# Peptides against a protein of PDB entry 8BZL, part 181

Target 1, 228 residues: chain A of PDB entry 8BZL
Amino acid sequence: SYDRAITVFSPDGHLFQVEYAQEAVKKGSTAVGVRGRDIVVLGVEKKSVAKLQDERTVRKICALDDNVCMAFAGLTADARIVINRARVECQSHRLTVEDPVTVEYITRYIASLKQRYTQSNGRRPFGISALIVGFDFDGTPRLYQTDPSGTYHAWKANAIGRGAKSVREFLEKNYTDEAIETDDLTIKLVIKALLEVVQSGGKNIELAVMRRDQSLKILNPEEIEKYV
Target 2, 242 residues: chain B of PDB entry 8BZL
Amino acid sequence: SRRYDSRTTIFSPEGRLYQVEYAMEAIGHAGTCLGILANDGVLLAAERRNIHKLLDEVFFSEKIYKLNEDMACSVAGITSDANVLTNELRLIAQRYLLQYQEPIPCEQLVTALCDIKQAYTQFGGKRPFGVSLLYIGWDKHYGFQLYQSDPSGNYGGWKATCIGNNSAAAVSMLKQDYKEGEMTLKSALALAIKVLNKTMDVSKLSAEKVEIATLTRENGKTVIRVLKQKEVEQLIKKHEEE

## One batch from the design tools (peptide; made by RFdiffusion4, then SolubleMPNN)

Design b1_p19_5_s3 (from b1_p19_5, 10 letters changed)
Fold by OpenDDE base, seed 1:
Order: C-alpha cells, then structure tokens, then sequence
Structure b1_p19_5_s3 (fold): chain B 228 residues (1-228), chain C 242 residues (1-242), chain A 19 residues (1-19)
C-alpha cells in the first residue's frame, strides 16, 4: 500500500518511491566519471542512435557551465528539467556572486532540488543519477555523484546506470595514482572501464574531457580509437 | 506490476512509469503521422480518419496545426489532449515573440512543451498527455527541422519518423528508402505517399484520407502550405504509376 | 504481424525513455 502513495516512509523506514527511482536509473545506459590530476573525464555508453535520429538531440553528456559538465542515467525527460535548472543557477551565480559556481555548489543545488522532490506532496522523485565533473576556480578537478534521493558525494571515480556495478568494480581495482598520472592514462582508464560493459569497442563510447582552463571537449570516434 | 497501473506519477518497483507507457499504447492506436526532412523543406503527412458526409466541404487540417509563421505540428493520440497542447504551443510561441521580438527557435518551443508534458508525469493528481507530436519548422540557427515528442516529455530531432498506427513499419520503410543528403522535398513527398500507402490499412489510398503539409523557404520567408486534395491526388497517382 | 509490429514499436519507445 505504501509504495502506491506519494513518497512516504514505510513502517520499516523505506522510501519506496526513491528506491524505485533508483531502479529507473539502472535502466539507463552506463556513465563513468574519473578525476585525474589535471583532467576530468566522462565516458558514456553510446545508445544506438536510430539511423534517422539527429545525433545533436541525443546527448547524455551536457555542459552546465564553462567549468562544469554532467552525465546522467535514467529518465531523459527528468534529466532535462534538472539540467535546465542547474544551468540557470550557474548563470545566476555568475551574476550575483561574480564568480563561476564550484562543482560542489552546483552539485549541492542539484541534490537539494532532487531532495525536495522526495519530500514534496504531489511530486515523485527524479528518476536520474548524475555524474558532475569540472574545475573549481583554483583549478582543482572535482567529481561528484548524486542520486534520486538527493544524496551526493565526492568521488575519485564512479559509475552510474545499468553497468555501474561492473564498472565500479573495475575502477576500484584499477584506479591508482599511476593510472591517472597523465591525461592520456586517465582517458584510457575511462575507456577500459566502459569496455567492461560496452560491446563493440570504441564505436559505442562517447567521451568528454575537460582540462584545466579548457572548455569541454567531446572526443570524436577516431580520437577514441587511438586509446583503444 | 498491475498494482501500479492506475496510479499516476509513481514509479513501479522496476522503475517504470506505467501511465506513460499506457499513454504511448493509446497513441499506437491513433492515425499515422509521418515527418520527413528534406534539403529544401520539411513535410508532415497524416492520416485523416474523421471523414463524415456531414462535415463541411471546406478543407480543414484535422491533425496538422500551424503554430506560428515558422512552425507546424501534427498530433497522434487523444484529440482533446492534442487541442490543449497545440494551443499551449501557440501561446508559448507568441509570448516568446512578444518578449524577444523574434520568433522562438524551433527546439525551444519543443522543449517548452516537453517540460509541460514531463510535469504531468511527475506531479501528483495529473495524468500524462495521451499525445505524441511531430514538429516541423525553420529557424536561423538550424534551418529546417523535424522533432518528435512523446507523453514522457522526451523529444528528439529526426530526419524522418512516424507516430501512431503502424509506426514501426513506417519507420522501417523510412530507414530503407531515406537517402541522407539527397532528399529533396519532391522525393520526400513521394516517400511519404509510399509509406502511407503501405501503412494505412486501406485498399486504396485516397486524397480524402491524407493530409500533407510542407514547410519551405521562399524569398527569405517561411511558407507553410497544406496541400490541396488535387495535389495529393496527383502524388498518389504518380505513386501508382511507378 | 500488425499487432507484433505495434508491440515492437512500443517497446522501442519505452526503452528510449531511459538514457
């Protein structure tokens, strides 16, 4: 009965709608984030874009601001809402504070938004998790993950979506200081991690790289193949 | 799983939104609507089902709606829901024009409506709209465009797509026959007739049962034109001769 | 075949809801 209601506590203390939203996330394609020394990398499992679909409109990785980008897993429409609000907040922050947001700040904003949707009557949770990466003003690379509950944490590396468990296991084993010693090695680590769950090699991977004081770069397939 | 079927805006234990899925099911029973992007224009072709002898002979578009001077849409699904959404699209476009003194970019109009659709999947006491839309338009940013949106509030850009009855078969045919980079509006019209002829469960395709609109650019202006029955008849005839 | 095609189309669209 409780799982049919709005987001409410069960007698045993569960928020079933939040848990079920997490199941929605698992239906999404895999996304991976890795923080390097002077680089942040997002990798996503490329969905088979329908032959006649415009690739421009199919993006799992998006910029929130010049210094922050996000990958998500779960309900695409829900993600759009979160992304738009985050972008507005990033711009608002620049206007009011005269500095770009920190990665933590925008993550906290997104997390707070998600949390409110778990506690507000007449709203369901967002069915998305997100990996948020970028650079703070001081040049420090950051990676955060948030889930439907509004919980967020900082990570060295993490994964979300259907293959997240396998990818995380790989990262736990292979994320070392040596593995991220260079930008190229960091990129290779992300690719290797994704290859744990993605079939057909580099053709089904999308990679985004952000370096210090540089804009988000989406790697083309040829660039990705150089690392495979 | 069935326990969640009647509740709106809630996740199933598997993370599914059944009301959205059921809305999509309902759309599958609606009349077929096609969209095809060409190099020199974009078109909508829709099945017309409401043919009644007592209807006024004045040609009206049942499923194709002009939104503004640069955009049109077609609908598949619940007519009442479609009317609400098409009206909202017009209002959004008009408000944007008033605010910015420029026409709303195509994708922005689509996303604005999709945000509304999404809200009806997330806010309690609401049901999803039982409507999918195809949008055609032109703007200075991306030129000719074709979009599809569904009850979830998801959307995508397309070179060619189909919604409604037999949409899967139509999409398969479009995938086979659509030539990227070589599609003219003329060829797109021919393709639309070809696909409709195969996907509509009619013995003979007639102009009375098909609505076609084209969006082109002439002298730096967008022209949205609903084809006359005679023009559609000619297209059908040409197809039958091939 | 028509019903099967409809089901297939629906399944594809449902899957597209998640990214």
Amino acid sequence: as target 1 above (228 residues)
Amino acid sequence: as target 2 above (242 residues)
Amino acid sequence: SSEENRKKALEERISSLYE
Scores: peptide ipSAE 0.383, ipTM 0.808, DockQ to the pose 0.837; fails the geometry check
Fold by OpenDDE base, seed 4:
Structure b1_p19_5_s3 (fold): chain B 228 residues (1-228), chain C 242 residues (1-242), chain A 19 residues (1-19)
Amino acid sequence: as target 1 above (228 residues)
Amino acid sequence: as target 2 above (242 residues)
Amino acid sequence: SSEENRKKALEERISSLYE
C-alpha cells in the first residue's frame, strides 16, 4: 500500500509517510514562538509528567547553541536525534568557520536532515516539527519553523503541536508592533496565546526567553504568574 | 499495479517511470511559475499562495531564488525538495567559480542539477525530487537564457514556458501571444500578468499573490531585481485597463 | 477491571511517546 511505502509518491502525488509524520506532530503538546524586537520567546504546554518520571528528562525546549534554542512537537525520541545532530553541527561550525551558526543556517541544516529522511529508503520521516529561535551574530532576532517534510520558513510568530491552529489564530489577530513593543509585552503575548489552549493557567506553561546578548533563560512559575 | 510502487523507481512493462510521473503530478498542484525570455532581459513570475501575516518579510521571495549573480530560479513542487536543490545549485555554482575563476555557464549549472535529479530516478532507495524548476540567467556564451527542468532530469531551453498549476493552459497562451524577436522586457511583463490572470486559481489577481523577478544587464553587470508590490500593482492595473 | 487498567496504562505509555 502507498501509505506504508516510505519513499514512494502516491498516484496523486502525495508522500503519505510525510503526511502521517505531520499527524504525529499534532499529537505533541503545543509550542509557540514569538519574535519580538530584541527578544525571542518560546512557550510550551507542560504535559503532565508521570508521577515517577524525572522532570529533568522531559524538556520540550532545549538549547542548540548559546545563541539558538529549539522547541519541538511530536516524537520525543526523534527530537532527541535531531537536537543532537544540530548541536554537533553548531559546534562543528564554530570550529571550522570560527563563528556561531546563524539561526537560518542551523534551521536549514535541520530541514535538510529531515528532507533526506523523506527520500532515503529504510528511513521514515522524523515525526517532529520544531520552532527554532535565536540571535544571529549581528544581534538580529530570528524565528524559524520546520516540519517533518524538511520545509522551513521564517516567522514573526508561529505555533506547532496539538493546539497550534488556535494559537496561530490568536497570534494572527494579536501580533502587532504594539504587542511586541517591549520584552514584557512580547512575553505576555506568548502567555496569552498559550492560554487559548492550556488549561489551569500559568502552572502548565513553560517559557524560555532569549534576549539580545543573553543566554537562554527558563522562567520559573512565579515569573510567569507576574505576566498572566 | 503494486509492483511498480516499489521502493525504487523502476520501469513499468510499458517503459514508464511512474514515480517520476507521480512527482510531476504533485508539481501540477503547485503554484504557477512562468518564465519569459525577452531581447533585453528575462523574467520569472510566480504565484504566491501562502500569504500569512505572521511570516517574516525577510523572505524577499517565496518561490524565486537567487542562485548567483547571474542566475535565478523558481520552483514548483515540494518545498523541502526545492530547498535542497536550490542549495545544491548554489554549491555547484560556487565550486565552479572557485575552480575556474569564472561564473558557471547557465546550461552547465542546469545540467549539473539535472544529473543529480536523474540519479535520484535511477539509483535504488531514492525517490525522484518532486520539483520542476525554471532557470533564468545570463552568460557570455548565450546571453539571456530560460531553462526548465523536471523530476526526470530532463531539461530544455525556452523562450517562454510555465510550470505548476494550469501550466498547459499557460503554455498555450504563451504560444499564441509570444512574438519572437519582438519581445521586450516590458512586453514580457505585460504578457506574464495576462497569463497569470487567466491561469491562476484566484478570483482577482492581486500584487500580494504574485512574485516577479527580472534579470537584466546594466553596465556590463547582471542585475536581478524582484519587483516591488507597487510595481506589480501597476502592471495589474495596466492590464485591467486594456 | 484489570483489563481496563492495562488498556489505560498502555494509552498513557503511547501518549508519552509524543511531546
Scores: peptide ipSAE 0.284, ipTM 0.767, DockQ to the pose 0.172
Fold by OpenDDE base, seed 3:
Structure b1_p19_5_s3 (fold): chain B 228 residues (1-228), chain C 242 residues (1-242), chain A 19 residues (1-19)
Amino acid sequence: as target 1 above (228 residues)
Amino acid sequence: as target 2 above (242 residues)
Amino acid sequence: SSEENRKKALEERISSLYE
């Protein structure tokens, strides 16, 4: 069976392992990204942390560099590999080019990495999608998405994971220039989008905000409640 | 050989890595390992199943391995895989020490091994390791720490957890009895015995079937100690009297 | 049953592989 082999083309032109990796992404909790005017916001569905688990080791949003952060959906272990590679590249770029990466650059790097794992005879695809947000050196906010295939696109808003369809439908209806006119409105939009799929309200949401020329800020539960 | 390249952990149509899941299933049949974090230390307690009377070398610890001066681990799963991984942990820790002239932070050591585990789930010609690990350690960044890792290369920090046989029941008991912020190493030891007594498929818990290691700080140094059989007997006796 | 509990525990662990 072609689906039981390495990543190869089926007779009808499908890369089954890539498609199946996309199914792995759908098993992940929902992540949302929204690009505002002068802000980028990532929101994620918090997985219920086991009572005795250390919360610090459960992170779905991570910084890749000072100007770039990422949320993922899918295999946690796979995500760690991608994150580490991306971080190394960000630092390498600073050393060699003497400038931080653009959001597009690092997205393309991640996408290329993923693509290579779809073409190597000795590797399976990464079971992750990622939302990559940040600011370019010119102050332009950016949002990109990557999937297991290594494709990437720029977005105004997008979602990944199990609730992505519902969240995207919400965003398609509610993402307007008025809805992102202010930073607060942009944050509210992300929260409202997540609430379409997240049960039990704001307690199960993690939000990360990056404003122009500012570092990544993870909002605490009290800050999130102000927007609910 | 092209044939070995086809031996890759692959996704199912549903996006599952069955080889990883099967490895986790295998670990469910392994001897029970417990980890408990206390305010003044951290411990591992492991079931010793292979009491082969003909074993010439009394392995002081069959399931608990010292990794460096600041860390130890316990293993559940395939013994041969465990030996490879524990050796790798020691090598990673040593290389770090040589390179940076300081001990490797606990989470970094765990992560380094987890990256290896993950690789064995992604690269061709490899199968997942049939091993879960509990790690105990101390570092200057986070103090006493307890981690769990599985065949996928996923890991997490824990206050208390269990791997191997009857792990679900053990975790349930730990959730009931673990008192956050009030756990002493002494109370943790008592809790470990309590949980093992209920989760091990033995009529009576005996010291010969249990290995316990504690990690503490004394005079600014980490001390890893495997409890003597007599000490374990005393803990069991105390539990039976309560 | 003990087996059902084991299966449930395994399912929970498997679910933890995905975030």
Scores: peptide ipSAE 0.364, ipTM 0.783, DockQ to the pose 0.773

Design b1_p19_5_s3 (from b1_p19_5, 10 letters changed)
Fold by OpenDDE base, seed 5:
Structure b1_p19_5_s3 (fold): chain B 228 residues (1-228), chain C 242 residues (1-242), chain A 19 residues (1-19)
Amino acid sequence: as target 1 above (228 residues)
Amino acid sequence: as target 2 above (242 residues)
Amino acid sequence: SSEENRKKALEERISSLYE
């Protein structure tokens, strides 16, 4: 059966391992990204941390560079590999091109990496989708999404993971120019979107904000509650 | 579905990596290993299952391995896989030391091995390692640390945790009895004995069936010590008197 | 049962693979 092999085409043209990797993504907790006017916001469903586990080691949002952040859904170990590769590329780009990567560039790099793992014999696809946000050197906020196939697109807003469908439906209805008119409204939009799928309110939400010419800021629970 | 059990680690239709899950299942049958982080140290306690009277080495650690001067680990799972991984850990630590002229940070060593583990879940012709590890260490960045890693290449930091046989029960007990911020190494040792006594599939806990290592700081140096059998006996005796 | 507890523990660990 074709679905038992490393990523090969089925007779009807399907790449089953890629499709199954998409199912792995759906097992991940929800992540949402929203591009505002001068802000990008990532929100994630906070996974319940075991009582004795160090919270420091549980992160769904990470910086790739000073100007780029990523949230993922799917296999944590796979994500680490992608993150590390992306970080190396960001540093390499700074050294060789003397400018930070554009958000599109690093997204394309990640996408190409993923694509290679769908075409190389003896490799399974990465079981992750990612929301990549940041600012280009010209100050333009960007949001990209990539999936296990290596496809990528630019978005105004998007979601990945278990509750992605519901969150996307919410965003399709509620993402307007008025809704992102201010940074605070943009943050509020992300929170509202996550609350469609997150149980127990703001305590189970992690938010990361990147403003123009500012570093990534992870909001604490108290800051999140102000937007509820 | 058994359909995806026979090949290289690939996704099931549901997005599962069954070979990783099966490796975790196998580890569940291995001897118990505990790790407990204290304010003044960190410890590993492991079940010794293979006690052979004819072993030439009277004092050996079956499951606890020194990695470098600042780190040790315990293993649950396939012994041969464990040997490969522990050797790799030592090599990684040495390479780092040579390259940077300082000891590798604890989490970096853990992550480096986890990347290897992950690779064995993604590349063809490889199977997952049938091993979970507990890591204890000290570094200047985070002080005393306890980590757990699994066959997937996932890892986490812990205050206290357990791998191997009856790990769920052990973790439950640790959750009940572990006092954050108030845990001394002495109390951690007592807790380890308490948990092992309840979770090991033995009628009576004996010093010959338990390996304990402590990692402490003395005079600005890390000290890794495997407890002598007599010391373990005293701990067991003390527990029995309570 | 001990087996049920083991299964539950395994399921929890498996779930932890996905974030």
Scores: peptide ipSAE 0.369, ipTM 0.793, DockQ to the pose 0.785; fails the geometry check

Design b1_p19_5_s4 (from b1_p19_5, 11 letters changed)
Fold by OpenDDE base, seed 1:
Structure b1_p19_5_s4 (fold): chain B 228 residues (1-228), chain C 242 residues (1-242), chain A 19 residues (1-19)
Amino acid sequence: as target 1 above (228 residues)
Amino acid sequence: as target 2 above (242 residues)
Amino acid sequence: SSEEDRKKALEAAIESLYQ
């Protein structure tokens, strides 16, 4: 059976389903990523976890490997598919190449996966953007962003989701070498950026920090309040 | 709007999946299903709607399905879709057991089905399943667990939740009365009856209209038990006396 | 009303689709 083409070019060259998938991303809560000197930080707006929901099962930030983590905005179920595929690839790479993936490599993998879903007949695009952060084996901190189209770029700082515009505007003004001179300053920058769009301060923020040669650390609310 | 309503796997201009939303709306018309996690067990309570006089009086569960020795689920939505999904859950669990010689972890079974559900929202020529599920289970990793999944392939763990008819009211009541860390299976059963009594559009709650299953651990084994009608009657009676 | 409840439940469910 010929699966009907879902993502097709308009006469003016637009891929409407990709654009609409980007609108799905904007329905997601805000996520921000910042690359420091020796640190990468992800911050997300906590959606109010429904009372009685297990917080363990509501994660906007996830590890892809020991050296890579990802935050996403958009369709939760779509994100799970991407995350699982990325995790498998990270493990496969370790087995076949005997080294961890570079952040660029896994980003490119995710991007290529997304792109295929924009070109495959009978498939809709993924309704997610992702911020992918981590360290390469040489200890270089990296931040990448990918969108539903499968495009990706390296960033110093970026944001995705509902409040992304305001957060990006803040980062454009405040991201300086001085602002990221220390790990603590970098964390503060992320918090300040999120506070542009997040109501009620540190209680509605989740922060993930990865330092060189260290595992992903999710900060607890008390730790976050120290930076506010 | 209509152009996007009829196509199963396309985004609207606003980034919405209308077929998923419509599937969720359909589930809102289904009979109520409750799940409550306790310290010493987990339960499902479901509204039984198909009471027909010609049904063989064999005690059967209409909405609660045993998946394996450690898990059960309840369904809200399209019965045919539910049958397909519950069968798939059993197959996934069995294949895992055969492959790994251990029971599938609860969340992994839920996730496997959710990946199927998600696929039916992304691949052309497919419609979303018109079914939400509540899962109860035990595993060695997390102990007693309660999950909910929807037509999108999204899922979450819960202390207590409700799907189907009057689910918002039920969830509100659960939020008010659920005591975290203090919930016994006995108190959970009482809470389930309380919530069902208020949310079911019946003048009087009767045992014939309610299915309840409990999952407990006895001597290092999982026990899944569907309560007998007499046991449910006793729970209802107790509630009426309070 | 049951209709109001369904509407509320649906809205919550739709919101849950996105993170």
Scores: peptide ipSAE 0.449, ipTM 0.808, DockQ to the pose 0.840
Fold by OpenDDE base, seed 5:
Structure b1_p19_5_s4 (fold): chain B 228 residues (1-228), chain C 242 residues (1-242), chain A 19 residues (1-19)
Amino acid sequence: as target 1 above (228 residues)
Amino acid sequence: as target 2 above (242 residues)
Amino acid sequence: SSEEDRKKALEAAIESLYQ
């Protein structure tokens, strides 16, 4: 069967391994990204950490560089590989070009990496989607999404993972210039969007905020509760 | 040519990696391994299943391997796969030491192996390793550490955990009895015996069927010690008296 | 049972694969 082969075309033109990798993404917890005026916000459904597990080793949001961070949904081990490759590229770019990567550049790099894994006869696709946010060197906030196929697009707001459909529907209705007029309103929008799919309120949400010329800040639970 | 190797771990229609899941299933049949983090040390306790009378009585650790001066691991799963991975861990640690003139941080060693494991789930001509590992170690960054890794190349840090046979029951017991911030190595050893006594499919726990290693710090040095059979016997006896 | 335990352990392990 074509679905048991490495990523090949079916007779009807489908790449089943890519489609099935997209199903792996849907097994991941929800992540949402929103671009504000001078802020980018990532929100994730906090996976229940086992009682005896070290929280330090459980990360769904990570920095790629000082000006770029990423949330992912799907296979944790696959994500680690992509993150590491992206981090190396960010550092390499700083060394060779003497400027930090643009958010588009690093997204395109990740997308190209993913695409190559869909075309090689010796590899399966990555089972991850990513929301990549940050600031370009000109201070422009950016949000990109990439999927297992290696496609990528720029967004004002988007979501990935299990609850992505519901969160996107919420964002389509509620993302307005007024809703992102301030940093606080932008953060509130992300929280409200996540609450469409996250049970038990703000305790199960992790938020990361990047403001212009500032490093990535992970909000603590008390800070999140102020916005709920 | 890599082009001709059509045998890759592939996704199911539901986005599952069945070869990884089957490797995890295989580990469920392996002997129990426990790890417990304490304030003053970390330990591994493992079930010894291969008690052959003809084995030269040189008490070798069947399931606990020293990786370097600051780390050890225990293995659950396919023995041959475990041997390959433990050798790779030693090589990674040695290469790092040679390159940087300092011991590899514990998490970096774990992640380096996990990247190899992940690759065996993504690249053609490879199958997942049928092995889970518990890692104990000390480094200057995080102090005493306990990690678990699986066939997918996923890993996590733990205060206490279990892999292999009856692991779910063991983890449940650890969750009940583990006291965060109050765990001494002595209490951790007692807890390990308690959990093994309840989770091993044996009528009576005996020292010959249990391997225990402790990792401590003495005079600014890491000390990895495999407990002698007599020491394990005393721990079992103490548990039976309580 | 040991079989039920293996099933629970496997389910937990599979769930851990995804974030």
Scores: peptide ipSAE 0.457, ipTM 0.810, DockQ to the pose 0.841
Fold by OpenDDE base, seed 4:
Structure b1_p19_5_s4 (fold): chain B 228 residues (1-228), chain C 242 residues (1-242), chain A 19 residues (1-19)
Amino acid sequence: as target 1 above (228 residues)
Amino acid sequence: as target 2 above (242 residues)
Amino acid sequence: SSEEDRKKALEAAIESLYQ
């Protein structure tokens, strides 16, 4: 059965385990990324944290380095492995090259890691997609997406997870130069995009904002409500 | 020709890892383990199913394992898998101590094991561990902590949680009775007995069927103590009187 | 029932696998 073969192409050229890993991504809550002029914004649908669970241990958005953040959709444990590998690479790059990684560099690293897990008979694909945002050392805002296949592309805006289709359709209609003219408008665009799929408004949204030459800021619920 | 390792955990057409799910199902048949975080300590309470009459008076904790001076865990699932993982936890903790001359932070130890668990869900020739763990600990970063990990290598911090048999009912009771910010270790012990009394598949809760360990701080040191049978009996008796 | 509890617990555990 081709369905059980990790590294075998189907007669029609499909890698079923990669496609099925993409289905695992769709089980994740929605994440959205938008590149503004001088800002990058990640928004995620908050999963209902179980009562009595420590919220500190439930993170869908994480820093990879001071200049790079990632949101993911899919298998939480798989994401942790990718995040850890990426963080090590970011630190290694700083030590060896004496500069922080570019957003493209770390995206390519993650993509290459994922791709290798699609070609090994002894490994299943990673069940995650990621939105990687940040600033290059020249101050250019970047947004990339990676899939279980190890493909990656640069985006102006994109979404991953269960509501990604609806969010992308919204972004395709509403992403304009005017809509991202200011930081506040860019944040509003992300919130509006997430509200297409998130119930109960701003309470179920987590937002991370990175501005040029600034650290990652996670917005509190009160800050989010100002944009709703 | 490297044959397809048919033993690799693979995705279903729906993006599910059935071998991980089946490992989780196996854990549902295991003895109940509870963890409760209090302001002044943290506890584990576990069902003891194997009452060997020939167990010498040294009531070794069957389900609760000391990992280091600052951490303990309880296990639900396959005993052999549990032994491997608890040994690995001890080794990780010891290696860290030797390397850094400080105890490993609680979450780092949990994460290190979770990375191993995850690897057994992704690499060929491996099956998921049929084990969930509760971890209790203290460190200088976060104080008293309670964690849960599953066969996927996922983990989370908890104020109170349950794994194994009747875990959903136990979690429901914990959600009802756990008072955030007001939980003392004494109250946590009483809550543990209350929950176990309702969730264990026994006609009557007895001290012989329950293992309880507490983790506290005394004079700037972590103290991990397994409660004596008499102490557990007293807790049960007190619950029956309420 | 214990079976219903196991099912509920398993469903919750499976849901927790994905974020």
Scores: peptide ipSAE 0.447, ipTM 0.809, DockQ to the pose 0.843

Design b1_p19_5_s4 (from b1_p19_5, 11 letters changed)
Fold by OpenDDE base, seed 3:
Structure b1_p19_5_s4 (fold): chain B 228 residues (1-228), chain C 242 residues (1-242), chain A 19 residues (1-19)
Amino acid sequence: as target 1 above (228 residues)
Amino acid sequence: as target 2 above (242 residues)
Amino acid sequence: SSEEDRKKALEAAIESLYQ
């Protein structure tokens, strides 16, 4: 069966291992990204951390550099590999080019990495999608998505993981210039979008906010409740 | 032969890595290992299954491995895979020490091995390691730590956890009896015995069937100690009297 | 049963693979 081979084309032109990797992404908890005017926001559904598990070791949102952060959905171990590679590239770029990466650049790097794992013999695709947000050096907020195939696109808003369809449908209806007019409204939009799929309200949401010329801020539960 | 390179862990139509899941299933049949984090230390307790009369006196723990001066691990799963991974852990720790002239942080050692495990789930001609590990350690960044890793290369930090046989029951008991912020190493040892006594398929828990290691700090140094059989007997006796 | 325990443990482990 072609579906049991390495990532090869089926007779009908499908890359089944890539499609199946996309199914792995759907097993991940929901992540949402929204680009505001001068803010980028990532929101994620918190997995129920086991009572005795250290929450510090369970991260769905991570910094790639000072100006770029990423949320992912899918295989946790695969994500760690991608994150580490991306971080190394961000640092390498700073050393060689003397400027931080653009959000597009690092997205393209990640996308190229993923694509290579779809084409290389003896490798399976990465079972992750990512939302990559940040600011370019000119202060422009950016949001990109990557999938297991290595495709990437720029978005105003998007979602990945289990509830992504419902969240996207919400965003398609509710993402307006008025809805992102302020930072607070943008944050509220992300929370409202996540609440379409997250049970038990704000306690199960993690939010990361990056404002222009500011570092990534993870909101605490009390800060999130102010927006609910 | 090109055919063997094609044997990569692949996704199912549902996005599952069955070879990883099957490795996890295999670990469920392994001897029980538990870890408990306390305020003043961390411990590993492992079931010793291979009590063969012809085994030479195992001066060393069968299931608990010292990795460096600040870390130890226990293993559940395929012994041969365990030996490879524990050796790799030691090499990683040593290389780090040589390069940076300081001990490797606990989580960095765990992640380094987890990256190897992950690679064996993604690269052709490789199978997942049929091994889960518990790691105990101390570093200057986070103090006492307990980690668990699985065949996927996933890991997490824990206050208390269990791998291997009857792990779900053990975890349930740990959730009930673990007192956050109040756990002493003494209490952790007692809890370990309590859990093992209930989860091991043995009519009577004996010191011969249990290995326990503690990691503490004394005078600014990490001390990793495997409990003597007599000490384990005393812990068991104390539990029986309660 | 030990079998039920293994199934429960395995299910939890499999769920942990994805975030």
Scores: peptide ipSAE 0.435, ipTM 0.799, DockQ to the pose 0.845

